# Peptides against a protein of PDB entry 2AZE, part 117

Target 1, 148 residues: chain A of PDB entry 2AZE
Amino acid sequence: AQECQNLEVERQRRLERIKQKQSQLQELILQQIAFKNLVQRNRHAEQQASRPPPPNSVIHLPFIIVNTSKKTVIDCSISNDKFEYLFNFDNTFEIHDDIEVLKRMGMACGLESGSCSAEDLKMARSLVPKALEPYVTEMAQGTVGGVF
Target 2, 101 residues: chain B of PDB entry 2AZE
Amino acid sequence: GRLEGLTQDLRQLQESEQQLDHLMNICTTQLRLLSEDTDSQRLAYVTCQDLRSIADPAEQMVMVIKAPPETQLQAVDSSENFQISLKSKQGPIDVFLCPEE

## One batch from the design tools (peptide; made by RFdiffusion4, then SolubleMPNN)

Design b1_p19_4_s1 (from b1_p19_4, 9 letters changed)
Fold by OpenDDE base, seed 5:
Structure b1_p19_4_s1 (fold): chain B 148 residues (1-148), chain C 101 residues (1-101), chain A 19 residues (1-19)
Amino acid sequence: as target 1 above (148 residues)
Amino acid sequence: as target 2 above (101 residues)
Amino acid sequence: SFTINLSKTNKSIKFSVKD
């Protein structure tokens, strides 16, 4: 009885670890798809325009975005070496990292929400190695979570 | 019995985790290859038009922060305090504003 | 409150944004 209980504890420990790794893998897959899709989009756009965009019109990864109402007053303190910044707002703000921005742009093909069209799923599969395609399919179907 | 079943489950979970680790290794390798490709990095950008889809500069102030790795960002968003603190370890931090046009 | 670690990438790309 005690032996079985100990093994059950270990079983649960392993299941939780696997669940955590599954979440990490899903995020990595989304990042890969988003990055490759972004690069592909921009390559195509530059080819169509026959030139790259003006340097001052683009933001290269990595970055973060902070947005707030235009009515919000922001006080900013900057160290002399620009290593430290302090922003004080008089109202709420939002922070988005570059991956979140890419997701909202649709660069992850809606896979982050399991809301992929047939076209989205096809694109997503084309942007990952063959070994990852089954997992992408599971993500799109919302069937991730089982044991392999 | 119960003991044998649990023992078998643990073995199966080990195999499952190994498969998962393998997939993660493949994925991280792909991300590394992308980071090492000069042309891909040149093309890894968003435009102000893209940012407008996230927050309209006509209604929102959109601030872009470029910081080196290992930079720490601390944010407080409550009724009593609204604050962002940035501390870089490897270099200066750059802050930009997205124009309306 | 929350903290974000910006160490997910090893490469930083410098850019200019029109003010």
Scores: peptide ipSAE 0.021, ipTM 0.867, DockQ to the pose 0.069
Fold by OpenDDE base, seed 4:
Structure b1_p19_4_s1 (fold): chain B 148 residues (1-148), chain C 101 residues (1-101), chain A 19 residues (1-19)
Amino acid sequence: as target 1 above (148 residues)
Amino acid sequence: as target 2 above (101 residues)
Amino acid sequence: SFTINLSKTNKSIKFSVKD
């Protein structure tokens, strides 16, 4: 009885660990798709323009975005060496990392929300190694979580 | 019996986790390759138009922050305090505003 | 390296330098 109880505890521990790794894998897949899709988009755009965009017109990864109402007053204190910044807002703000920005841009093909069209799914699959394609399909269907 | 069943379940879960680890390694490798590819990094950018698509500057002020790796970010968003603190140890932090036009 | 030509000032933002 005690041995069975110990194994049941271990089983639960493993299940929880697997669940955590599944979440991590999903995020890694989304990042990969988003990055590759972004690069592909920009490469195509530059080819069409026959030139890269002006260097001052683009923001290279990595970055973060902070947005707030245009009515929000922001007080910014900056150190002389620009190593330290302090922003004080008089109202709420939002912070988004570059990955979140890419997702909202559609670079992850809607896979992050399970809202993939057939074409979106096709694109997503094309941007990952073959071994990851089944998992991408599961993500699109919202059926991730089953035992392999 | 029950013991044998649990033992088999654990073995199956171990196999599943191994497969999961393998997939994660593949993903990690791909991301590493992207980070090491100069051309990919050159093309890894967004435009102001992209930023407008996620937060319209007509309604929202959009601030871009570029900071060196390992920069510390602390944010407080409460009814009594709205604050962002940035501390870099490797270099200067750059802050830009996305124009409306 | 790359540079960004975006506004560093806004009527809604006050800047100060701290030591």
Scores: peptide ipSAE 0.022, ipTM 0.870, DockQ to the pose 0.034
Fold by OpenDDE base, seed 2:
Structure b1_p19_4_s1 (fold): chain B 148 residues (1-148), chain C 101 residues (1-101), chain A 19 residues (1-19)
Amino acid sequence: as target 1 above (148 residues)
Amino acid sequence: as target 2 above (101 residues)
Amino acid sequence: SFTINLSKTNKSIKFSVKD
């Protein structure tokens, strides 16, 4: 019936929306874990050193990085007010945002790829509110969204 | 012939989405609190050593870009064109290189 | 080609840029 068809369309719409929100939530959780883990790491490191790192030795968030071969020739044009940059490369490059950098550093405990050890999972759980712990567990197991 | 079933499914999906929204709100709140905490932000940094672990400056040039929120980055990476364009609206962009070990 | 919008964080963090 037409009514059933309409509801089926709506069902698919809602399922897709939920899927998108699940993806967003997973990313937010990873960010939270990564940020808190980074802060914790640095706090501990500074305590051990009894001093903060030299100002010129650290990069505060947010940032992005661009990497390319050292042999790549880069032409850079900068506006006078530094509001605009144009980089021309003679070869391929990679771009990574700060979150990706943190993930590659292991700050997300391998949760992003389902590569969590028992210790990694324990750490990840400890860095989120209690209400989010079950979802973290599901992420680690790769079972997110199974109820839908 | 599945009207009631579909209706019930939609109700269940609505409840599921509400729970999802709740979790997202919790997570967003945590991130906001972290961003508003001065001490946390002071400690929110990586080192050049961290960056070297991702891209070795001995083989790769590592460029760091610090830009204001909502800065636009357009990139073209093809066999014939390799380009990055940055345009900020809120302030200047800073670019610097990560030194080798 | 692709476009990325950088961080939406409004908080400013002081940093030193190494030449």
Scores: peptide ipSAE 0.021, ipTM 0.865, DockQ to the pose 0.068
Fold by OpenDDE base, seed 3:
Structure b1_p19_4_s1 (fold): chain B 148 residues (1-148), chain C 101 residues (1-101), chain A 19 residues (1-19)
Amino acid sequence: as target 1 above (148 residues)
Amino acid sequence: as target 2 above (101 residues)
Amino acid sequence: SFTINLSKTNKSIKFSVKD
């Protein structure tokens, strides 16, 4: 009886760990697709323009963005060495990391929400190794779990 | 019996996790290859136009933060306190505003 | 509240703080 109880606890532990890893894998896949898609987009754009964009017009990864209403009052305190920043807002703000920005740009082909077109899915599959293609398909359908 | 069933379940879960780990290793390898490729690094950027498509500067102020690795960001977004704190240990933090146009 | 650590930094053009 006690042995069975111990195994049940371990079973639950492993199930939770697997669930967490599934989430991590999906995020890694999305990151891979987004990064590769971004690079391809920019490569093509630069080739068409026959030159890189102006240096001040681009932001290299990694970065984060903070957005708030233009009416929001922001007080900013900065250390002399610029190692520390403190921002105080009088209203709500949003923070987005670079990956989230790429997703919203469509760089993950809508795979993150299962809202990818046939063309989007084709693109997504083309940006991952063959071993990951079945998982990408499952993500697009919202039926993740078949790889087990 | 129940014990045998549980033992079998645990073995199956272990195999499933191993498969999952394999797929994760493939992904991390691909990401590492991207990070090690100079051309990919050069091309890993967004434009102000891209950012405007996410948050229109006509309505939203868009602030960009570039910080060294391990920079700590703490944010509070409550009805009575709206605050962001940044602390870097490896170098200066760069902050700039994305123009409207 | 929440805390995050920024990832490693790539080469980029530095911008001045406007405040």
Scores: peptide ipSAE 0.021, ipTM 0.866, DockQ to the pose 0.070

Design b1_p19_4_s2 (from b1_p19_4, 9 letters changed)
Fold by OpenDDE base, seed 2:
Structure b1_p19_4_s2 (fold): chain B 148 residues (1-148), chain C 101 residues (1-101), chain A 19 residues (1-19)
Amino acid sequence: as target 1 above (148 residues)
Amino acid sequence: as target 2 above (101 residues)
Amino acid sequence: SFKIHLSKTRKSIKFSVKS
């Protein structure tokens, strides 16, 4: 019936929307864990050193990184006000945002790839509110969205 | 019947979406709290050592870009063209290199 | 080729691909 067809369309629309929200939520959770873990790491490190690191030795968020072979020739043009940059490379490069850097540092506890040890999962759970813990567990097990 | 089943599915999906929205609100609230906490922001940093652990400058040059929000980044990575363009509207862009170990 | 828009939705740089 036409009514059933309409509801099927709506059902599919809602499923897709939910899928998108799940992806967004997972990213938000990873960001939260990564940020809190980073802050915790640095707080502990500074306490152990009994001092903060030299100001020129750290890079505060936000940032992005570009990496390429050290043999790559890079030509850079900069506007007078530094509002505009143009980089020309003679070879391939990679771009990563700070969240990706944190993930590769292990700040997301391997949750981003579902590669969590028991200790990693414990850490991840400890860095989110109680209401988010079940979702963290599902992410670690790769079972997010199984109810749909 | 099919109609009843579909109606029930939609109700269940609505409840699921509401639950997701709630969780997302919790998460965004936590991120906002981190953003507003001055001590957390002071401690929100990485070192060049951290970056070297990801991309060793002995083999890879690591360039750091700090740009204001809403900065546009255009990148072309092809056999014929390798280019990055940055355009900021809210302030100057800072670029620097991480030293080797 | 791709274009990334750096957003202000969080303190850390977040971007979306525009092209």
Scores: peptide ipSAE 0.025, ipTM 0.872, DockQ to the pose 0.184; fails the geometry check
Fold by OpenDDE base, seed 1:
Structure b1_p19_4_s2 (fold): chain B 148 residues (1-148), chain C 101 residues (1-101), chain A 19 residues (1-19)
Amino acid sequence: as target 1 above (148 residues)
Amino acid sequence: as target 2 above (101 residues)
Amino acid sequence: SFKIHLSKTRKSIKFSVKS
């Protein structure tokens, strides 16, 4: 029947939308965990040092990093007002945003790759509101995917 | 029948999506609170040591870009062209080099 | 390595080094 067919199409549309939102939520959770974990790390470090680091020794978020072989030659042209930059490389490069850097630093507790130890999971759970804890657990278990 | 079943499924999916939206709202709220907290933002930084752990400047050159919001970044990474273009409309772009060792 | 290229509308500038 045409009615059933229409609803089946809608069902598939909603399922796909839910899947997309699940992915978005997971990323948001990872960002939250990474951010809070970073802040806690730095707070603890500064407390241990009894002072903040020198201003020029740290890079505040947000930022982007570009890395390439140190053998790569980079030609750079910059506008007078520094509003425009052009970099030409003679070899491949990588671009990473700050969140990816935090993940690679372990700030997301390995949750992003399913590499959470019990301690990592405990930390991750502690860095989110209670309502999100079950989802964090599911992420760690790899059981996210079902519909609530 | 089939129609009844599909109708029920759609209602359940809607409820599930609403639950998902609620969780997303909680998460975005937390992120907003972090962005509004001065101390958190002060502590939201990485060090050169952190960057070296990601890409060791002994082998990799690490360039840090700090740009105003909405800065356009265009990148081409192919066998024929390797290029990054940055265009800001809200202010100057700062570029830093992570020192080796 | 870096090579700053000067052009008609672009100029050379030193990069900051975080230490």
Scores: peptide ipSAE 0.020, ipTM 0.873, DockQ to the pose 0.033
Fold by OpenDDE base, seed 3:
Structure b1_p19_4_s2 (fold): chain B 148 residues (1-148), chain C 101 residues (1-101), chain A 19 residues (1-19)
Amino acid sequence: as target 1 above (148 residues)
Amino acid sequence: as target 2 above (101 residues)
Amino acid sequence: SFKIHLSKTRKSIKFSVKS
């Protein structure tokens, strides 16, 4: 009886770990798609343009975005060596990492929200190794979550 | 019996986790290859236009933070305190504003 | 509150942003 109980506890532990890994895998897939799609977009754009974009017009990864109302008052304190920053806002703000920005730009092909057109899904599949294609399909269909 | 059933379940879960680990390794390998490719890194950028498309500067102020790896960002967003703290140990932090135009 | 750690696996790239 005690042995069975111990195994049940272990079973639950493993199930939770698998669930966490599933989430991590999905995020990694989205990152891969987003990065590759971004690179392809920019490569094509630069090829079509007479020259690469001006240096002051681009922001290379990695980065973080903070946005707030333009009416928000921000007090910023910076250390002399610029190693420390402190921002105080008088209203709410939002923080987005570069991956979230790419998702909102559509670089993940809407896969993150299940908003994939046929073309989006085709693009997404083309940006991952063959071994990951079935998982991409499952993500698009919203069928990820089972234990295989 | 119950013991045999649980033992079988654990074996199946182990196989499932191994499959996940395999897929994870494939994915992390691809990401590493991207990070090691100089051409890809050169092209791994967004434009100010991109940022304006997701957070219109006409309504929102957009701040861009570029910081060394392992920089800590602590944020408090409550009714009484709205604060962001950045602490770097590997170099200076750069903060820029996205133009409204 | 929440805390974010910038990834050590991603390289910092020299850049210039118009402000």
Scores: peptide ipSAE 0.023, ipTM 0.871, DockQ to the pose 0.068
Fold by OpenDDE base, seed 4:
Structure b1_p19_4_s2 (fold): chain B 148 residues (1-148), chain C 101 residues (1-101), chain A 19 residues (1-19)
Amino acid sequence: as target 1 above (148 residues)
Amino acid sequence: as target 2 above (101 residues)
Amino acid sequence: SFKIHLSKTRKSIKFSVKS
């Protein structure tokens, strides 16, 4: 009885750890898809334009964005060496990292929400190694969590 | 019995976790390769048009922050305080706006 | 389009330098 109880505790611990790793893997997959899709998009666009975009018109990863109402007043304090910034807002703001930006751009093919078309899924699958394709499929269906 | 069932479950979970670890290693390797490929990094960019598509500057100001690795970001967003603090240890932080048009 | 550095703008941002 005690042995069974110990194993049940261990079982629960392992299940929770697996669940955490699943979430981590999903995020890694989304990052990979988003990055590769972005690179592919830009490569194609530059080829079509027969030139790269103006250097000052693009934002290379990594970055974060902060958005707030255009009416928000921002007080910014900057150190002389620009190592330190302090922003004070008079209203609410939002922060998004580059991955979230890419997701909102559709670079993850809607896989992040488990809502993607057949073509989106095809694109997503094409941007990962074969070993990851089944997992991408599960993500699209919202059925991640099965036995591997 | 109960013991045998639990033992079998644990073995299956161990195998599942090992496969999961393998997939994570594959994914991590792919991301590393992307980071090491100079051409990919050159093409890893968004435009202000991209940002406008997700946060319209007609309604929202969009501020971009580029900071060195390991930069500390602290944010407070409450009715009593709206603040972002950035502290870099490796170099200067660059902040700019995307124009509305 | 192009990037607009905050140090070059005063539209909705007040700048101060801290020592």
Scores: peptide ipSAE 0.021, ipTM 0.873, DockQ to the pose 0.035

Design b1_p19_4_s3 (from b1_p19_4, 10 letters changed)
Fold by OpenDDE base, seed 1:
Structure b1_p19_4_s3 (fold): chain B 148 residues (1-148), chain C 101 residues (1-101), chain A 19 residues (1-19)
Amino acid sequence: as target 1 above (148 residues)
Amino acid sequence: as target 2 above (101 residues)
Amino acid sequence: NFKIHLSPTNKSIKFSVFS
């Protein structure tokens, strides 16, 4: 009886760990898709333009963005060496990392929200190794969660 | 009986987790390859137009932060305090504004 | 276009957000 209880606790622990890893894997897949898609987009754009963009016209990953209302007053203090920044806002702000930006740009093909068209799903599948394609399909279908 | 069933379940879960770990390793490998590819890194950028699609500078002020690895960012966004603190240990922090139209 | 100075960094920034 006690042994069974111990195993049941372990079972629950493993199930939770698997659930966490599933979430992590999904995020990794989204990152991969978004990144590769971005690279392909830019490669194609540069080919069409027959030149790369000016160096100071783009922001390379990694980065974060902070956005707030244009009406928000921002007080910024910067150390002399620019090692330290302090921003004080008089209203709310938002922070987004580069991956989130890519997702909002559609670079993850809507897979993150389960809003993939057939073409989006095809693109998503093409941007991952073959071994991950079934998982991408399951993500799009919302059927991820079972035990492998 | 019950013990045998639980033991079998745990074994199956272990196999499932191993499969999951394998997939994760594939993903991390792909990401590593991307990070090691110079051309990919060169092409890993967003434009002002991209940022405007996220937050329109006509209505929102958009600030981009480029900081060295391990930079500490502390953000407080509450009704009483709205603050972002950045502290770098490996070099200067660059902050850019998305230009307004 | 941006007026930017690119910095060599390849890792995400660790941050803590409080609300």
Scores: peptide ipSAE 0.019, ipTM 0.870, DockQ to the pose 0.212
Fold by OpenDDE base, seed 4:
Structure b1_p19_4_s3 (fold): chain B 148 residues (1-148), chain C 101 residues (1-101), chain A 19 residues (1-19)
Amino acid sequence: as target 1 above (148 residues)
Amino acid sequence: as target 2 above (101 residues)
Amino acid sequence: NFKIHLSPTNKSIKFSVFS
């Protein structure tokens, strides 16, 4: 019947929306874990060193990374007000946002790739509010999609 | 019947989505708290050592770009053209280079 | 093309080589 068809279309729409939100939530969780873990790491490091790092030795978030072979020739043009940049390369390059950098640093505890040890999982859980812990566990197990 | 079953499914999906929305709100709240905490901002940094773990300066040039929110980035990576274009609307863009080994 | 995905912090420093 037409009514059933309408509801089936709606059902599919909602399922797709839920799937999208699940992906967004997972990313938000990873970001939260990564940021908090980074802050925690640096706080500990500064305490051990009894001082903050030299100002010109660190890069504060947010940022993006561009890397290319050292042999790559780069031509850069910058507007007078520095609002516009143009980089020309003679070979391929890679771009990474700060979140990806943090993930590769292990700040997300391997949760992003399912490579989460028991210790990593413990750390990840400790860096999120209690309400998110079950979801973190599901992410680690690769069983996201069950009961929230 | 079939209609009743579909109706029930939709109600359950609505409840599931509400749970997701709640969890997402918790996450966004936590991220906002981090952005508003001065100490967290001060400690939210990476070092050259960190960047070397991503791309070794012995082999790779590592460039860091700091741009205001909503900055537009366009990248072309093809055999005919290798280009990155940045356009900011909220302020100047800054660029840093990681020192070589 | 896309917009830069930013972390919760925002800080700007002039072009330089950092140590």
Scores: peptide ipSAE 0.027, ipTM 0.878, DockQ to the pose 0.070
Fold by OpenDDE base, seed 2:
Structure b1_p19_4_s3 (fold): chain B 148 residues (1-148), chain C 101 residues (1-101), chain A 19 residues (1-19)
Amino acid sequence: as target 1 above (148 residues)
Amino acid sequence: as target 2 above (101 residues)
Amino acid sequence: NFKIHLSPTNKSIKFSVFS
């Protein structure tokens, strides 16, 4: 009885660890798809334009986005070496990392929400190694973790 | 019995975790390859048009923060305190604005 | 240009440099 109890505890521990790893893997897959899709998009766009965009017209990864109402007053304090910034807003703001921006751009093909069209899923699968394709399919169907 | 069943479950979970580890290794390898590819990094950018699709500068002021790795970001967004603090240890931080048009 | 560096001239930004 005690041995079974110990194994039950261990089982629960392993299940939780696996759940955490599943979450991590999903995020890694989304990042990979988003990055590769972005690169592919830009490569195609530059080929069509026969030139790269002007250097000051793009923002390279990594970055963070902060947005707020245009009416928001922002007090910005910067250290002399620009190592430290302090922003004070008089109203609410939003922060988004580059991955979230890419997701909202559709670079993850809607896989992040399980809202993939057939074309989206095809694109997503094409951007990962073959070994990851089954997992991408499970993510699209919302069936990840069904084995546990 | 129950003991045998639990033992078998643990073995199956171990195999499942090993599979996850394998898949994660594949993913991390792919991401590393992307980070090491100069051409890919050159093409890893967004445009102002992209950012406008996320937050319209006509209504929202959009700031872009470029900070070195491991930069600390602290944010407070409450009814009476709205603040963002950035602290870098590896280099200067750059902040840009997305133009309205 | 898309990349407009923050400056004290931005009407919505109060800029200061601290030591």
Scores: peptide ipSAE 0.028, ipTM 0.879, DockQ to the pose 0.034
Fold by OpenDDE base, seed 5:
Structure b1_p19_4_s3 (fold): chain B 148 residues (1-148), chain C 101 residues (1-101), chain A 19 residues (1-19)
Amino acid sequence: as target 1 above (148 residues)
Amino acid sequence: as target 2 above (101 residues)
Amino acid sequence: NFKIHLSPTNKSIKFSVFS
């Protein structure tokens, strides 16, 4: 009885660990797709323009975005060496990492929200190694982890 | 019996996790390759137009933060306090406004 | 406090500094 109980605890532990790893894998896949898609987009755009964009017109990864209403008053304190910043806002703000920005741009092909069209899914699959394609399909269908 | 059933379940879960680990390794490898490819990094950028798609600069002020690895961010967003603290240990932090209105 | 989640990229370019 005690042995069975111990195994049941272990079973649950493993299930939870698998769930966590599934989430991690999904995020990794989305990152991969988003980055590769972004690179492809920009490569194509630069080819069409026959030149790269001006250096001060683009933001290279990695970055984070902070946005707030233009009406928001912001007080900023910066250390002399710029190692430390302190922003005080008089209203709410939003923070977005670069991955989130890419997702909102559609660089993850809507895979993150189950909004993949057939073309989006095709693109997503094309941006991952073959071994990951089935998982991408499962993500699009919302069937990841269905056997657990 | 019950013991055998549980044992089998654990074996199946182990196999599933191993498969999952394999996929994760493949994925992390791909990300590493992207990180190491200079041309890809050169092309890994967004434009102000991209940022406008997520936050209209006509209504929103958009700041871009570029910070070294291991930089700590502390954010407080409550009715009583709205604050962001950035602390870097490896170098200076750069904060930019979107150059286009 | 938490560490900033960054993309796996390592390149950056500066803009006009926010002051």
Scores: peptide ipSAE 0.026, ipTM 0.874, DockQ to the pose 0.078

